# Designs tried in a protein design run: peptides against a protein of PDB entry 5YCA. Part 32

Target 1, 132 residues: chain A of PDB entry 5YCA
Amino acid sequence: RSLPAERNPLYKDDTLDHTPLIPKCRAQVIEFPDGPATFVRLKCTNPESKVPHFLMRMAKDSSISATSMFRSAFPKATQEEEDLEMRWIRDNLNPIEDKRVAGLWVPPADALALAKDYSMTPFINALLEASS

## One batch from the design tools (peptide)

Design b1_p25_1 (made by RFdiffusion4)
Fold by OpenDDE base, seed 2:
Structure b1_p25_1 (fold): chain B 132 residues (1-132), chain A 25 residues (1-25)
Amino acid sequence: as target 1 above (132 residues)
Amino acid sequence: SEEEEFEELMEELHEEATEELEERE
């Protein structure tokens, strides 16, 4: 598959220690019509553009939004590039399309695989280790 | 606040999910 050419400079080094990011994660309850759900979130700001994106994990099953990962990693991606990657995820991983929250949600192992591809490993490790 | 920002995002994603379900059914 082809990933977008330009990546968020926040993710320039995939080998950084994730520990400092853990306390930056926050658990938050979101109210939906069918009831509340807890998410763990991590705000990631592009150091050049200053545009933020939230990475997010469902507290219940630790699923992580792959769509949010992609959007954070590739800020200049076209819709076609996103669609292509989302199709790849559907075909090669085990995504869940949640009825309450849009995007493709993937289990921790798949999230870490994507994190490697997107150079986001420290951030996803932190997100997974943070308390809910 | 970040809490409010996240709530807004989740609201948008919820609306999107609802629309997708309606289109799929």
Scores: peptide ipSAE 0.710, ipTM 0.931, DockQ to the pose 0.961
Fold by OpenDDE base, seed 1:
Structure b1_p25_1 (fold): chain B 132 residues (1-132), chain A 25 residues (1-25)
Amino acid sequence: as target 1 above (132 residues)
Amino acid sequence: SEEEEFEELMEELHEEATEELEERE
């Protein structure tokens, strides 16, 4: 598959220690019509554009939003590029399409696989290890 | 606050999810 050419410079080094990012993660309860759900979030700011994106994990099953990962990693991606990657995820991984929150949600192992592709490993490790 | 920012994001994603479900039904 073809990923977008320009990647968020925040993710220039995939080998960074993730430990310092753990305390930056926050658990937050979101109220939905069918009841509350807890998410663990990590605010990631592009150091050049200063545009933030939230990475997010469902506390219940530890699934992570692959869509949010993609949007953070490739802030200049076209809709066509996003659609292509989301189709790849559907075809090659086992994503969950949650009825409450849009995007493709993937289990931890798949999230880490995507993190490697997107050079986001420290951030996803931190997100997975953070308390909920 | 970051909490408010995240709530706004989740509201948008919830709206999007709801619209997708309506289109499939």
Scores: peptide ipSAE 0.711, ipTM 0.931, DockQ to the pose 0.964
Fold by OpenDDE base, seed 5:
Structure b1_p25_1 (fold): chain B 132 residues (1-132), chain A 25 residues (1-25)
Amino acid sequence: as target 1 above (132 residues)
Amino acid sequence: SEEEEFEELMEELHEEATEELEERE
């Protein structure tokens, strides 16, 4: 597969220590028609454009939104590039399409695999280790 | 606040998910 050429400069170094990011994660309860669900969120701001994106984990099963990862990592990606990557995820990983929240959600191991590809490892490690 | 920002995002994603389900039915 081919990923977008330009990546969010926030993710320039995939080897950084993730521990300082852990306390920046926050648990938050979201109310849905079928009941409440807890998410762990991490606000990631592009240092150039100042556009924020939330990375997010479902507290119950630790699934992480791959769609949000992609959008944060590749701010100039076309819709075609996003569609291509989402198809790749469907074909090569084990995504979950949640009825309540749009996007492709992946288990922790797959999230870390994507994180490596997107140079987001510290951020995903922090998101996974944060308390709910 | 970040809490409010996240709630707004989740509301949008919930609407998208609901629309996708309705289109599939």
Scores: peptide ipSAE 0.711, ipTM 0.931, DockQ to the pose 0.963
Fold by OpenDDE base, seed 4:
Structure b1_p25_1 (fold): chain B 132 residues (1-132), chain A 25 residues (1-25)
Amino acid sequence: as target 1 above (132 residues)
Amino acid sequence: SEEEEFEELMEELHEEATEELEERE
């Protein structure tokens, strides 16, 4: 597969220690028609554009939004590029399409695989280790 | 606040999810 050419400069170094990012994660309860659900979120701001994106994990099953990862990693990606990557995820991983929250949600192991591809490993490690 | 920002995002993603479900029905 082909990933977008331009990556968020926030993710320039995939080898950084993730520990300092853990305290930046926050648990938050979201109310849905079928009841509340807890998410762990991490606000990631592009240091050049200053545009923020939230990375997010479902507290219940630790699923992580791959769609949010992609959008954060590749802020200038076209819709076609996103669709192509989401199709790849559907074909090669085990994503969940949650009825309450749009996007493809993947289990921790798959999230870390994507994180390596997107150069987001420290951020996803922090998100996974944060308390809920 | 970040809490409010996240709530807004989740509301948008919820609306998108519900629209997708309606199209499948």
Scores: peptide ipSAE 0.710, ipTM 0.931, DockQ to the pose 0.963

Design b1_p25_1_s1 (made by RFdiffusion4, then SolubleMPNN; from b1_p25_1, 11 letters changed)
Fold by OpenDDE base, seed 2:
Structure b1_p25_1_s1 (fold): chain B 132 residues (1-132), chain A 25 residues (1-25)
Amino acid sequence: as target 1 above (132 residues)
Amino acid sequence: SEDEEFAELMRELAEKAAAELAAKL
């Protein structure tokens, strides 16, 4: 597959220690029609554009939004590029399409695989390790 | 606040999910 050419400069170094990011994660309860659910979130701001994106994990099963990862990693991606990547995820990983929250949600191992591809490993490690 | 920002994002994603589900019915 082909990923977008330009990546968020926040993710220029995939080898950084993730531990300083852990306390930046926050657990938050969101109310849905079928009841509340807890998410762990990490606000990631592009240091050049100053545009933020939230990375997010479902507290209950540790599923992570692959869609949010992609959008954070590739701020100039076209809809076509996103669609192609989401299709690749469907075909190659184990995503869940949650009825309550849009996007493709992937288990931790798949999230880390994507993180390597997107150069987001420290951020996803922190998100997974943070308490809920 | 960041809590409010995240809540707004989740609201939007919830609306999208509902719309997608409705389209499949």
Scores: peptide ipSAE 0.722, ipTM 0.933, DockQ to the pose 0.964
Fold by OpenDDE base, seed 1:
Structure b1_p25_1_s1 (fold): chain B 132 residues (1-132), chain A 25 residues (1-25)
Amino acid sequence: as target 1 above (132 residues)
Amino acid sequence: SEDEEFAELMRELAEKAAAELAAKL
């Protein structure tokens, strides 16, 4: 597959220690028609454009939004590029399409695989280790 | 606040999910 050419400079170094990012994560309860659900979120701001994106994990099963990861990693990606990557994820990983929240949600191991591809490993490690 | 920002994002994603689900029914 072909990932977008330009990546968020926030993710220039995949080898950083993730532990300082853990306290930046926050648990938050979101109300849905079928009841509340807790998410763990991490606000990631592009250091050049100053545009933020939230990375997010479902507290219940630790699923992580691959869509949020992609959008954070590739801020200039086209919709076509996103669609292509989401199709790849469907074909190669174990995503679920949650009925409550849009996007592809992947289990921790798959999230870490994507994190490696997107150079986001410290951020996903922090998101996974944060308390809910 | 960040809580409000995230809540707004989740609302939008919830609306999108609902629309996608409706389109499949």
Scores: peptide ipSAE 0.722, ipTM 0.933, DockQ to the pose 0.962
Fold by OpenDDE base, seed 3:
Structure b1_p25_1_s1 (fold): chain B 132 residues (1-132), chain A 25 residues (1-25)
Amino acid sequence: as target 1 above (132 residues)
Amino acid sequence: SEDEEFAELMRELAEKAAAELAAKL
């Protein structure tokens, strides 16, 4: 597969220690028509554009939004590029499509595989280790 | 606040999910 050419400079170094990011994560309850659900979130701001994106994990099963990872990693990606990557995820990983929240959600192991591809490993490790 | 920002994002994603579900039915 072909990933977008330009990546968020926030993710320039995939080898950084993730532990300083853990206390930056926050648990938050969101109300849905079928009841409340808890998410763990991490706000990630592009140091050049100053545009923020939230990375997010479902507290119940630790699923992580792959769509949000992609959009944070590749801020100038076209819709076609996103669609191509989401199709690849469907074909090669184990995503779920939650009826309450849009996007593809993947289990922790798959999230870490994507994190390696997107150079986001410290951020996803922190998100997974944070308390809910 | 960040809580408000995240809540707004989740509202948008919830509306998108509802629209996709409705289109499938």
Scores: peptide ipSAE 0.722, ipTM 0.933, DockQ to the pose 0.963
Fold by OpenDDE base, seed 5:
Structure b1_p25_1_s1 (fold): chain B 132 residues (1-132), chain A 25 residues (1-25)
Amino acid sequence: as target 1 above (132 residues)
Amino acid sequence: SEDEEFAELMRELAEKAAAELAAKL
């Protein structure tokens, strides 16, 4: 597969220590028609454009939104590029399409595989280790 | 606040999920 050419400069170094990011994560309860659910979120701001994106984990099963990862990592990606990557995820990983929240949600191991590809390993490690 | 920002994002994603589900019916 081919990933977009331009990556968010926030993710220039995939080897950084993730521990300082853990206290930046926040747990938040969201109300849905079928009841409340807790998410752990991490606000990631592009240091050049100043545009923020939330990375997010479902507290219950630790699923992480791959769609949000992609959009944060590749802020200038076209819809076609996103569609191509989401198809790749469907074909090669173990995504869940949740009925309550749009996007492809992947288990922790798959999230870390994507994080390596997107150069955002410290951020996903922090998101996974944060309390809910 | 960031709580409000995230809640708004989740609302939009919930609406999108509902629309996609409805389209399958």
Scores: peptide ipSAE 0.722, ipTM 0.933, DockQ to the pose 0.964

Design b1_p25_1_s2 (made by RFdiffusion4, then SolubleMPNN; from b1_p25_1, 15 letters changed)
Fold by OpenDDE base, seed 4:
Structure b1_p25_1_s2 (fold): chain B 132 residues (1-132), chain A 25 residues (1-25)
Amino acid sequence: as target 1 above (132 residues)
Amino acid sequence: SEDAEFEEEMRRLAAEAAARRAAAL
Protein backbone atom coordinates (compact mmCIF):
# COMPACT_ATOMS: atom_id res chain seq x y z
CA ARG B 1 0.00 0.00 0.00
CA SER B 2 0.93 3.64 -0.37
CA LEU B 3 0.57 6.00 2.57
CA PRO B 4 0.35 9.77 2.09
CA ALA B 5 3.65 11.58 1.73
CA GLU B 6 3.11 14.26 4.38
CA ARG B 7 2.79 13.21 8.00
CA ASN B 8 1.73 15.23 11.02
CA PRO B 9 4.92 16.62 12.63
CA LEU B 10 3.52 15.59 16.01
CA TYR B 11 4.56 12.05 15.10
CA LYS B 12 8.14 12.74 14.05
CA ASP B 13 9.58 10.41 16.72
CA ASP B 14 7.97 7.01 17.20
CA THR B 15 10.37 6.09 20.02
CA LEU B 16 9.27 8.68 22.58
CA ASP B 17 8.22 7.64 26.07
CA HIS B 18 4.44 7.29 26.10
CA THR B 19 3.92 7.60 29.86
CA PRO B 20 3.67 11.41 29.92
CA LEU B 21 0.72 11.14 27.53
CA ILE B 22 -1.33 8.84 29.75
CA PRO B 23 -2.64 11.60 32.04
CA LYS B 24 -3.64 13.56 28.94
CA CYS B 25 -6.20 10.90 28.10
CA ARG B 26 -9.76 11.29 29.35
CA ALA B 27 -12.73 8.97 29.67
CA GLN B 28 -16.02 10.39 28.47
CA VAL B 29 -19.55 9.03 28.28
CA ILE B 30 -21.43 9.66 25.04
CA GLU B 31 -25.18 9.15 24.78
CA PHE B 32 -26.50 7.22 21.78
CA PRO B 33 -30.00 6.10 20.86
CA ASP B 34 -29.12 2.59 22.05
CA GLY B 35 -27.75 3.94 25.33
CA PRO B 36 -24.55 5.41 26.74
CA ALA B 37 -21.05 4.32 25.77
CA THR B 38 -17.73 5.27 27.31
CA PHE B 39 -14.75 6.33 25.21
CA VAL B 40 -11.20 7.15 26.14
CA ARG B 41 -9.90 10.07 24.11
CA LEU B 42 -6.59 11.81 23.49
CA LYS B 43 -6.47 15.24 21.89
CA CYS B 44 -3.58 15.47 19.44
CA THR B 45 -2.68 18.87 18.02
CA ASN B 46 -0.52 19.34 14.95
CA PRO B 47 2.28 21.59 16.23
CA GLU B 48 2.52 23.46 12.93
CA SER B 49 -1.08 23.90 11.80
CA LYS B 50 -2.52 23.85 15.34
CA VAL B 51 -5.35 21.65 14.06
CA PRO B 52 -6.48 19.08 16.63
CA HIS B 53 -7.69 15.52 16.20
CA PHE B 54 -9.03 13.13 18.81
CA LEU B 55 -7.69 9.63 19.03
CA MET B 56 -10.33 7.43 20.58
CA ARG B 57 -10.78 4.03 22.19
CA MET B 58 -14.00 2.25 23.11
CA ALA B 59 -13.88 1.46 26.80
CA LYS B 60 -15.91 -1.72 26.43
CA ASP B 61 -13.60 -3.66 24.10
CA SER B 62 -10.58 -1.35 23.71
CA SER B 63 -11.19 -0.97 19.98
CA ILE B 64 -9.47 2.08 18.52
CA SER B 65 -10.62 4.18 15.59
CA ALA B 66 -8.18 3.54 12.76
CA THR B 67 -9.89 6.23 10.73
CA SER B 68 -9.16 8.84 13.38
CA MET B 69 -5.56 7.64 13.55
CA PHE B 70 -5.18 8.03 9.81
CA ARG B 71 -6.73 11.48 9.74
CA SER B 72 -4.48 12.64 12.56
CA ALA B 73 -1.34 11.16 11.03
CA PHE B 74 -1.96 12.41 7.50
CA PRO B 75 -3.59 15.84 7.64
CA LYS B 76 -3.33 16.46 3.90
CA ALA B 77 -4.48 13.04 2.75
CA THR B 78 -7.04 12.93 -0.03
CA GLN B 79 -10.29 11.04 0.29
CA GLU B 80 -8.93 8.56 -2.24
CA GLU B 81 -5.85 7.94 -0.10
CA GLU B 82 -8.03 7.41 2.96
CA ASP B 83 -10.29 5.03 1.06
CA LEU B 84 -7.31 3.01 -0.12
CA GLU B 85 -5.95 2.70 3.40
CA MET B 86 -9.35 1.75 4.82
CA ARG B 87 -9.64 -0.96 2.18
CA TRP B 88 -6.19 -2.22 3.13
CA ILE B 89 -7.29 -2.34 6.77
CA ARG B 90 -10.40 -4.32 5.84
CA ASP B 91 -8.28 -6.78 3.87
CA ASN B 92 -5.38 -7.21 6.28
CA LEU B 93 -6.62 -6.47 9.81
CA ASN B 94 -9.75 -7.17 11.86
CA PRO B 95 -11.78 -3.98 11.68
CA ILE B 96 -15.22 -3.42 13.12
CA GLU B 97 -17.72 -1.05 11.59
CA ASP B 98 -19.67 0.12 14.60
CA LYS B 99 -23.30 0.98 13.95
CA ARG B 100 -23.18 3.93 16.37
CA VAL B 101 -19.97 5.70 15.32
CA ALA B 102 -18.47 5.96 11.85
CA GLY B 103 -14.96 4.77 10.97
CA LEU B 104 -13.09 1.49 11.11
CA TRP B 105 -12.39 0.32 14.64
CA VAL B 106 -9.57 -2.13 15.27
CA PRO B 107 -8.49 -4.20 18.29
CA PRO B 108 -5.43 -3.14 20.30
CA ALA B 109 -2.92 -5.35 18.50
CA ASP B 110 -4.02 -4.06 15.11
CA ALA B 111 -4.03 -0.50 16.40
CA LEU B 112 -0.41 -0.88 17.45
CA ALA B 113 0.47 -2.30 14.06
CA LEU B 114 -1.06 0.74 12.42
CA ALA B 115 0.61 2.99 14.96
CA LYS B 116 3.97 1.66 13.87
CA ASP B 117 3.12 2.35 10.25
CA TYR B 118 1.90 5.86 11.08
CA SER B 119 4.69 6.60 13.59
CA MET B 120 2.11 7.01 16.39
CA THR B 121 3.25 4.28 18.79
CA PRO B 122 3.64 6.44 21.93
CA PHE B 123 0.19 7.94 21.47
CA ILE B 124 -1.57 4.64 20.94
CA ASN B 125 0.27 3.04 23.86
CA ALA B 126 -0.88 5.89 26.08
CA LEU B 127 -4.43 5.62 24.81
CA LEU B 128 -4.47 1.89 25.53
CA GLU B 129 -3.01 2.23 29.02
CA ALA B 130 -5.27 5.06 30.16
CA SER B 131 -8.09 4.24 32.55
CA SER B 132 -11.73 4.29 31.56
CA SER A 1 -14.02 22.58 26.65
CA GLU A 2 -12.39 19.43 25.36
CA ASP A 3 -15.41 17.48 26.54
CA ALA A 4 -17.66 19.61 24.38
CA GLU A 5 -15.28 19.32 21.43
CA PHE A 6 -15.20 15.56 21.69
CA GLU A 7 -18.95 15.31 22.05
CA GLU A 8 -19.37 17.40 18.92
CA GLU A 9 -17.03 15.11 17.00
CA MET A 10 -18.83 12.02 18.24
CA ARG A 11 -22.19 13.48 17.24
CA ARG A 12 -20.83 14.09 13.77
CA LEU A 13 -19.53 10.54 13.53
CA ALA A 14 -22.84 9.26 14.84
CA ALA A 15 -24.65 11.16 12.11
CA GLU A 16 -22.36 9.60 9.52
CA ALA A 17 -23.09 6.16 10.91
CA ALA A 18 -26.81 6.85 10.81
CA ALA A 19 -26.54 7.95 7.20
CA ARG A 20 -24.71 4.73 6.37
CA ARG A 21 -27.48 2.66 7.95
CA ALA A 22 -30.13 4.62 6.10
CA ALA A 23 -28.34 4.09 2.80
CA ALA A 24 -28.25 0.35 3.40
CA LEU A 25 -32.05 0.13 3.70
Scores: peptide ipSAE 0.713, ipTM 0.930, DockQ to the pose 0.968
Fold by OpenDDE base, seed 1:
Structure b1_p25_1_s2 (fold): chain B 132 residues (1-132), chain A 25 residues (1-25)
Amino acid sequence: as target 1 above (132 residues)
Amino acid sequence: SEDAEFEEEMRRLAAEAAARRAAAL
C-alpha cells in the first residue's frame, strides 16, 4: 500500500516516551440513542496548521478509531488515499464498523501496528494506557 | 471546551453512522 507523502509534523518522532501524553488523555461519556458510552480521547493539534484531531478509544473494548488516526496523521490526504488505506485495514486487520460511530475501529494490537506505520506510537500508547 | 469539541465530533460521526444504517435498509 501507499501512504500519503506528507505527514502531520506532530508525529515526526515515533520513538519518544509516551508517558507525558497520558495525563493529556480524557475520559468522556457520550450519549447515544441506545445509551451512554465512554470514550478516552486525546486532542492532537498539527503544530503548523493548528488543525486539531481527536484520537479516540472506546473504553468498553479498547478499540481505537483507525480512521481518526489516519486523518490526524495525513492532513493532506485525498479521499482516494483514505479509501485505499481503509480497504487495506479491512483486508489485513480486524476492524469493527460500529453501529453508533462512523470509522473503522481496531483492537489495541492492530492500532499499534497502524501507529508504527503512521509514526504515532507514543500517542497510541498513551491513549491505551490512560484511565477510562 | 475540549469536551464540547469532542462531543460535536462524536455527534458528527454518529450522524454518519446513522446515514450508513439508513443506506443499508
Scores: peptide ipSAE 0.713, ipTM 0.931, DockQ to the pose 0.950
Fold by OpenDDE base, seed 3:
Structure b1_p25_1_s2 (fold): chain B 132 residues (1-132), chain A 25 residues (1-25)
Amino acid sequence: as target 1 above (132 residues)
Amino acid sequence: SEDAEFEEEMRRLAAEAAARRAAAL
């Protein structure tokens, strides 16, 4: 597969220690028509554009939004590039489409595989280790 | 606040999911 050419400079170094990011994560309850659900979130701001994106994990099963990871990692990606990557994820990983919240959600092991591809490993490790 | 920002994003994603469900009916 082909990933977008330009990546968020926030993710320039995939080898950094993740532990300082853990206390920046927050658990938050969101109300839906069928009841409340808890998410763990991490706000990630592009240091050049100053545009933020939230990385997010479902507290119930630790699923992580791959779509949000992609959008944070590749801020100039076209819709076609996103669609191509989401199709790859469907074909090669174990994503779920939640009825309440849009995007492809993947289990922790798959999230870490994507994190390696997107150079986001410290951020995903922190998100997974944070308390809910 | 960041809590308000996140809630707004989640509402956006929830609306998108609702639209998907409606289109499938």
Scores: peptide ipSAE 0.713, ipTM 0.930, DockQ to the pose 0.930
Fold by OpenDDE base, seed 5:
Structure b1_p25_1_s2 (fold): chain B 132 residues (1-132), chain A 25 residues (1-25)
Amino acid sequence: as target 1 above (132 residues)
Amino acid sequence: SEDAEFEEEMRRLAAEAAARRAAAL
């Protein structure tokens, strides 16, 4: 597969210590028609454009939104590029399409595999280690 | 607040999910 050419400069160094990011994560309850659900979120702001994206984990099963990861990592990606990557995820990983919240949600191991590809390992490690 | 920002994002994603369900009926 081919990933977009331009990556969010926030993710220039995949080897940084993730521990300072853990306190930046927050648990938040969201109300849905079928009841409340808790998410752990991490606000990631592009240092050049100042555009934020939330990385997000479901507290119950630790699933992480791959779609949000992609959008944060590749802010200038076309819809076609996103569609191509989401198809790759469907074909090669173990995504879940949640009935309540859009996007492809992946288990922690798959999230870390994507994080390596997107150069955002510290951020996903922090998101996974944060309390819910 | 960041809480409000996140809730807004989740509401957008919830609306997309609802639209998907409606299209599948």
Scores: peptide ipSAE 0.712, ipTM 0.930, DockQ to the pose 0.947

Design b1_p25_1_s3 (made by RFdiffusion4, then SolubleMPNN; from b1_p25_1, 9 letters changed)
Fold by OpenDDE base, seed 2:
Structure b1_p25_1_s3 (fold): chain B 132 residues (1-132), chain A 25 residues (1-25)
Amino acid sequence: as target 1 above (132 residues)
Amino acid sequence: SEDEEFAELMRELAREAREREEERR
């Protein structure tokens, strides 16, 4: 598959130690019509544009939003490029579409596979290791 | 605050999810 040409410079080095990112993660309870749910989040700011994106994990099953990963990794991606990648994820990984929260949510192993593709491994490792 | 920023994001994603469910009916 083809990924967008330009990547968020925050992710220039996939070999960084993830441990300093762990304490930057935060657990947060979100209220939904059917009840509360806890998410672990990590705010990731593009060092050039200063535009932030949240990476997020469901506390209950450790699913991670692949959509949010993509949007953070590829800030200049077109909607068509995003749609193409989301289709690839549907066809090749094991995403879920939660009734409460939009986006494609993938289990930890798939999240790490995407993280490698997006050069986000330290950030996803931190997100997965953080407490909820 | 970051908590407020995240909550706002989740509200948006929740709205999108509801719209998707409505379209699938």
Scores: peptide ipSAE 0.716, ipTM 0.929, DockQ to the pose 0.961
Fold by OpenDDE base, seed 5:
Structure b1_p25_1_s3 (fold): chain B 132 residues (1-132), chain A 25 residues (1-25)
Amino acid sequence: as target 1 above (132 residues)
Amino acid sequence: SEDEEFAELMRELAREAREREEERR
């Protein structure tokens, strides 16, 4: 597969220590019709455009939104490019399409695989290690 | 606040999820 050419400068170095990012994560309860659910979130701001994106993990099963990862990593991606990547994820990983929250949600191992592809490893490690 | 920002995002994603479910019916 091919990924978009331009990547968020925030993710220029995939080898950085993730531990300083852990305390930047926050747990938050969101109310849904079927009851509350806790998410762990990490606000990631593009240092050039100053546009923020939230990375997010479901506290209960540690699923991470791959869609949000992609949108954060590739801020200039076309809808077609996103659709192609989401199709790849469906075909090659085990994503969950949650009834409560849109996007493709993937388990931790798959999230880390995507993180490597997107150069987001420190951020996903921090998100996974943060408390809920 | 960041809590409000995230809540707004989640409301939008929840709306999209509901629309998807309705389209399946």
Scores: peptide ipSAE 0.716, ipTM 0.929, DockQ to the pose 0.942
Fold by OpenDDE base, seed 4:
Structure b1_p25_1_s3 (fold): chain B 132 residues (1-132), chain A 25 residues (1-25)
Amino acid sequence: as target 1 above (132 residues)
Amino acid sequence: SEDEEFAELMRELAREAREREEERR
């Protein structure tokens, strides 16, 4: 598959130690019509544009939003490029389309596979290891 | 605050999810 040409410079080095990012993660309760749910979030700011994106994990089952990962990794991607990647995820992984929150949610192993593709491994490792 | 920023994002994503469910009905 083809990924967008420009990647967020925040993710220039996929080999960085993730442990300093763990304390930057935060657990937060969000209220939904069917009840509250806890998410672990990590605010990721593009060092050049200063535009932030949140990475997010469901506390209950550790599912991670692949859509949020893509949008953070490729902030200049077109909607068409996003749609193509989301289709690839549907075809090659087992994403969940949660009824409460939009996007494709994937289990930890799949999130780490995507993280490798997007050069986000330290950030996803931190997100997964953070407490809820 | 970051809490407020995230809550706002989640409200938007929740709205999108509801719209998707409505289209499926």
Scores: peptide ipSAE 0.716, ipTM 0.929, DockQ to the pose 0.940
Fold by OpenDDE base, seed 1:
Structure b1_p25_1_s3 (fold): chain B 132 residues (1-132), chain A 25 residues (1-25)
Amino acid sequence: as target 1 above (132 residues)
Amino acid sequence: SEDEEFAELMRELAREAREREEERR
């Protein structure tokens, strides 16, 4: 697969300590037609463009939105590039397409694999360790 | 607030999910 060439400078160092990011995560209840669901979110701001993106985890099963990760990591990605990566995820990982919330949701192990590819390991570790 | 920002995002994603389900039917 071909990932976009330009990556969010927020993720320039994949080896940083994730511990300081844990208290920045927040649990939030969202109401859906079939009932409420709790998400853990982490607001990530591109230090260059100042554009924020939310990373998000379902509290119930710890699934993480791979789509949110991709959009945060690659702010200038084309729709074709996103589609290509989402196809790769479908073919190589174990994504869930939730009926309530769009995007591909992946279990923690797959999220960490993607995090390595996107240089987002500290952020995903923090998101996974945060309380819900 | 960030809570409001996230809620808005989730509403959008929920809308997209509903649209996909309708297209698959």
Scores: peptide ipSAE 0.716, ipTM 0.929, DockQ to the pose 0.964

Design b1_p25_1_s4 (made by RFdiffusion4, then SolubleMPNN; from b1_p25_1, 12 letters changed)
Fold by OpenDDE base, seed 2:
Structure b1_p25_1_s4 (fold): chain B 132 residues (1-132), chain A 25 residues (1-25)
Amino acid sequence: as target 1 above (132 residues)
Amino acid sequence: SEDEEFLEEMRRLAEEAERRRREEE
């Protein structure tokens, strides 16, 4: 598959220690019409553009939003590029489409596979290790 | 606050989910 050419400079080094990121994660309860759900989030700010994105994990099943990962990793991606990647995820991973929150949600192992592709491994490790 | 920022993002994603459900019906 073809990923966007430009990546968020926040993710320039996939080998960084993830432990300093763990305390930056936060659990938050979100109220939905069908009841509350807890998410673990990590605010990731592009050091050049200063535009933030939240990486997010569902507390209940540890699913991580691949869509949010992609949007954070590739700030200049077109909608077409996003659609192509989401199709790839559907075809090659085991995404969940939650009825309450848009995006493709993937289990931890798949999230780490994507993290490697997107050079986000420290951030996803931190997100997965953070308490809910 | 970051809590408010995240809530806003989740609201947008929830609205997107609702829109998709309506389109599928």
Scores: peptide ipSAE 0.693, ipTM 0.920, DockQ to the pose 0.950; fails the geometry check
Fold by OpenDDE base, seed 1:
Structure b1_p25_1_s4 (fold): chain B 132 residues (1-132), chain A 25 residues (1-25)
Amino acid sequence: as target 1 above (132 residues)
Amino acid sequence: SEDEEFLEEMRRLAEEAERRRREEE
């Protein structure tokens, strides 16, 4: 598959120590029509554009939003590029399409696979290790 | 606050999910 050409410079070094990012994660309860759900979030700001994106994990099953990862990693991606990547994820991973929150949610192992592709490994490790 | 920012993001994503459900009906 082809990923977008430009990547968020926040993710220039995939080998960074993730431990300093763990305390920056926050658990938050979100109210939905069918009841509350807890998410763990990590705010990631593009150092050039200053545009933030939240990486997010469901506390219940540790699923991570692949869509949020993609949008953070590739700030200039077209909708077509996003659609292509989401199709790839559907075909090659085990995503869940949650009825409450848009995006493709993937289990931790798949999230780490995507993190490697997107050069986001420290951030996803931190998100997975943070308490809920 | 970041809590408010995240809440707003989740609201947006919830609305998107709702639209998709409607399109599938």
Scores: peptide ipSAE 0.693, ipTM 0.920, DockQ to the pose 0.948
Fold by OpenDDE base, seed 5:
Structure b1_p25_1_s4 (fold): chain B 132 residues (1-132), chain A 25 residues (1-25)
Amino acid sequence: as target 1 above (132 residues)
Amino acid sequence: SEDEEFLEEMRRLAEEAERRRREEE
């Protein structure tokens, strides 16, 4: 598959130590019509554009939003490019389409596979290791 | 605050999910 050409410069080095990112993660309870749910989040700011994106994990099953990963990694991606990648994820992984929160949610192993593709490994490792 | 920022993001995503559910019915 093809990924967008331009990547968020925040992710220029996929080999960096993830441990300094762990304390930057935060757990937050979100109220939904069917009850509360806890998410672990990591605010990631593009150092050039200063636009932030939240990476997010469901505390209950550790599912991570692949859609949020993509949007953070590829800030200039077109809607068509996003749709293409989300279609690939549906066809090649087993994402959850949660009824409460939009996006494709994937288990930790798949999130790490995507992180490698998007050069986000330290950030996803930190997100997975953070407490809820 | 970052809590408020995240809450707003989750609100947008929740609204998007709800819209998709309505379109499927």
Scores: peptide ipSAE 0.692, ipTM 0.919, DockQ to the pose 0.952
Fold by OpenDDE base, seed 4:
Structure b1_p25_1_s4 (fold): chain B 132 residues (1-132), chain A 25 residues (1-25)
Amino acid sequence: as target 1 above (132 residues)
Amino acid sequence: SEDEEFLEEMRRLAEEAERRRREEE
């Protein structure tokens, strides 16, 4: 598959120590019509454009939003490029489409596979290790 | 605050999910 050409410079080094990012993660309860759910989030700001994106994990099953990962990693991606990647995820991974929150949610192992592809490994490791 | 920012993002995603549910009905 093809990924967008330009990547968020925040993710220029996939080998950095993730532990300093753990305390930057935050647990937050979100209220839905069918009840509350806890998410763990990590605010990631592009150092050049200063545009932020949240990486997010569902506390209950540890699933991570692949869609949010993609949008953070590729700030100039077209909708067509996003659609292509989401189709690849559907075909090759184990995504869940939650009824409450849009996007493709993937289990930890798949999230780490995507993190490698997107050069986001330290950030996803931190998100997975943070307390809920 | 970051809590408010995240809440706003989740609201947007929830609205998108709701729209999809309505389209499936």
Scores: peptide ipSAE 0.693, ipTM 0.920, DockQ to the pose 0.948

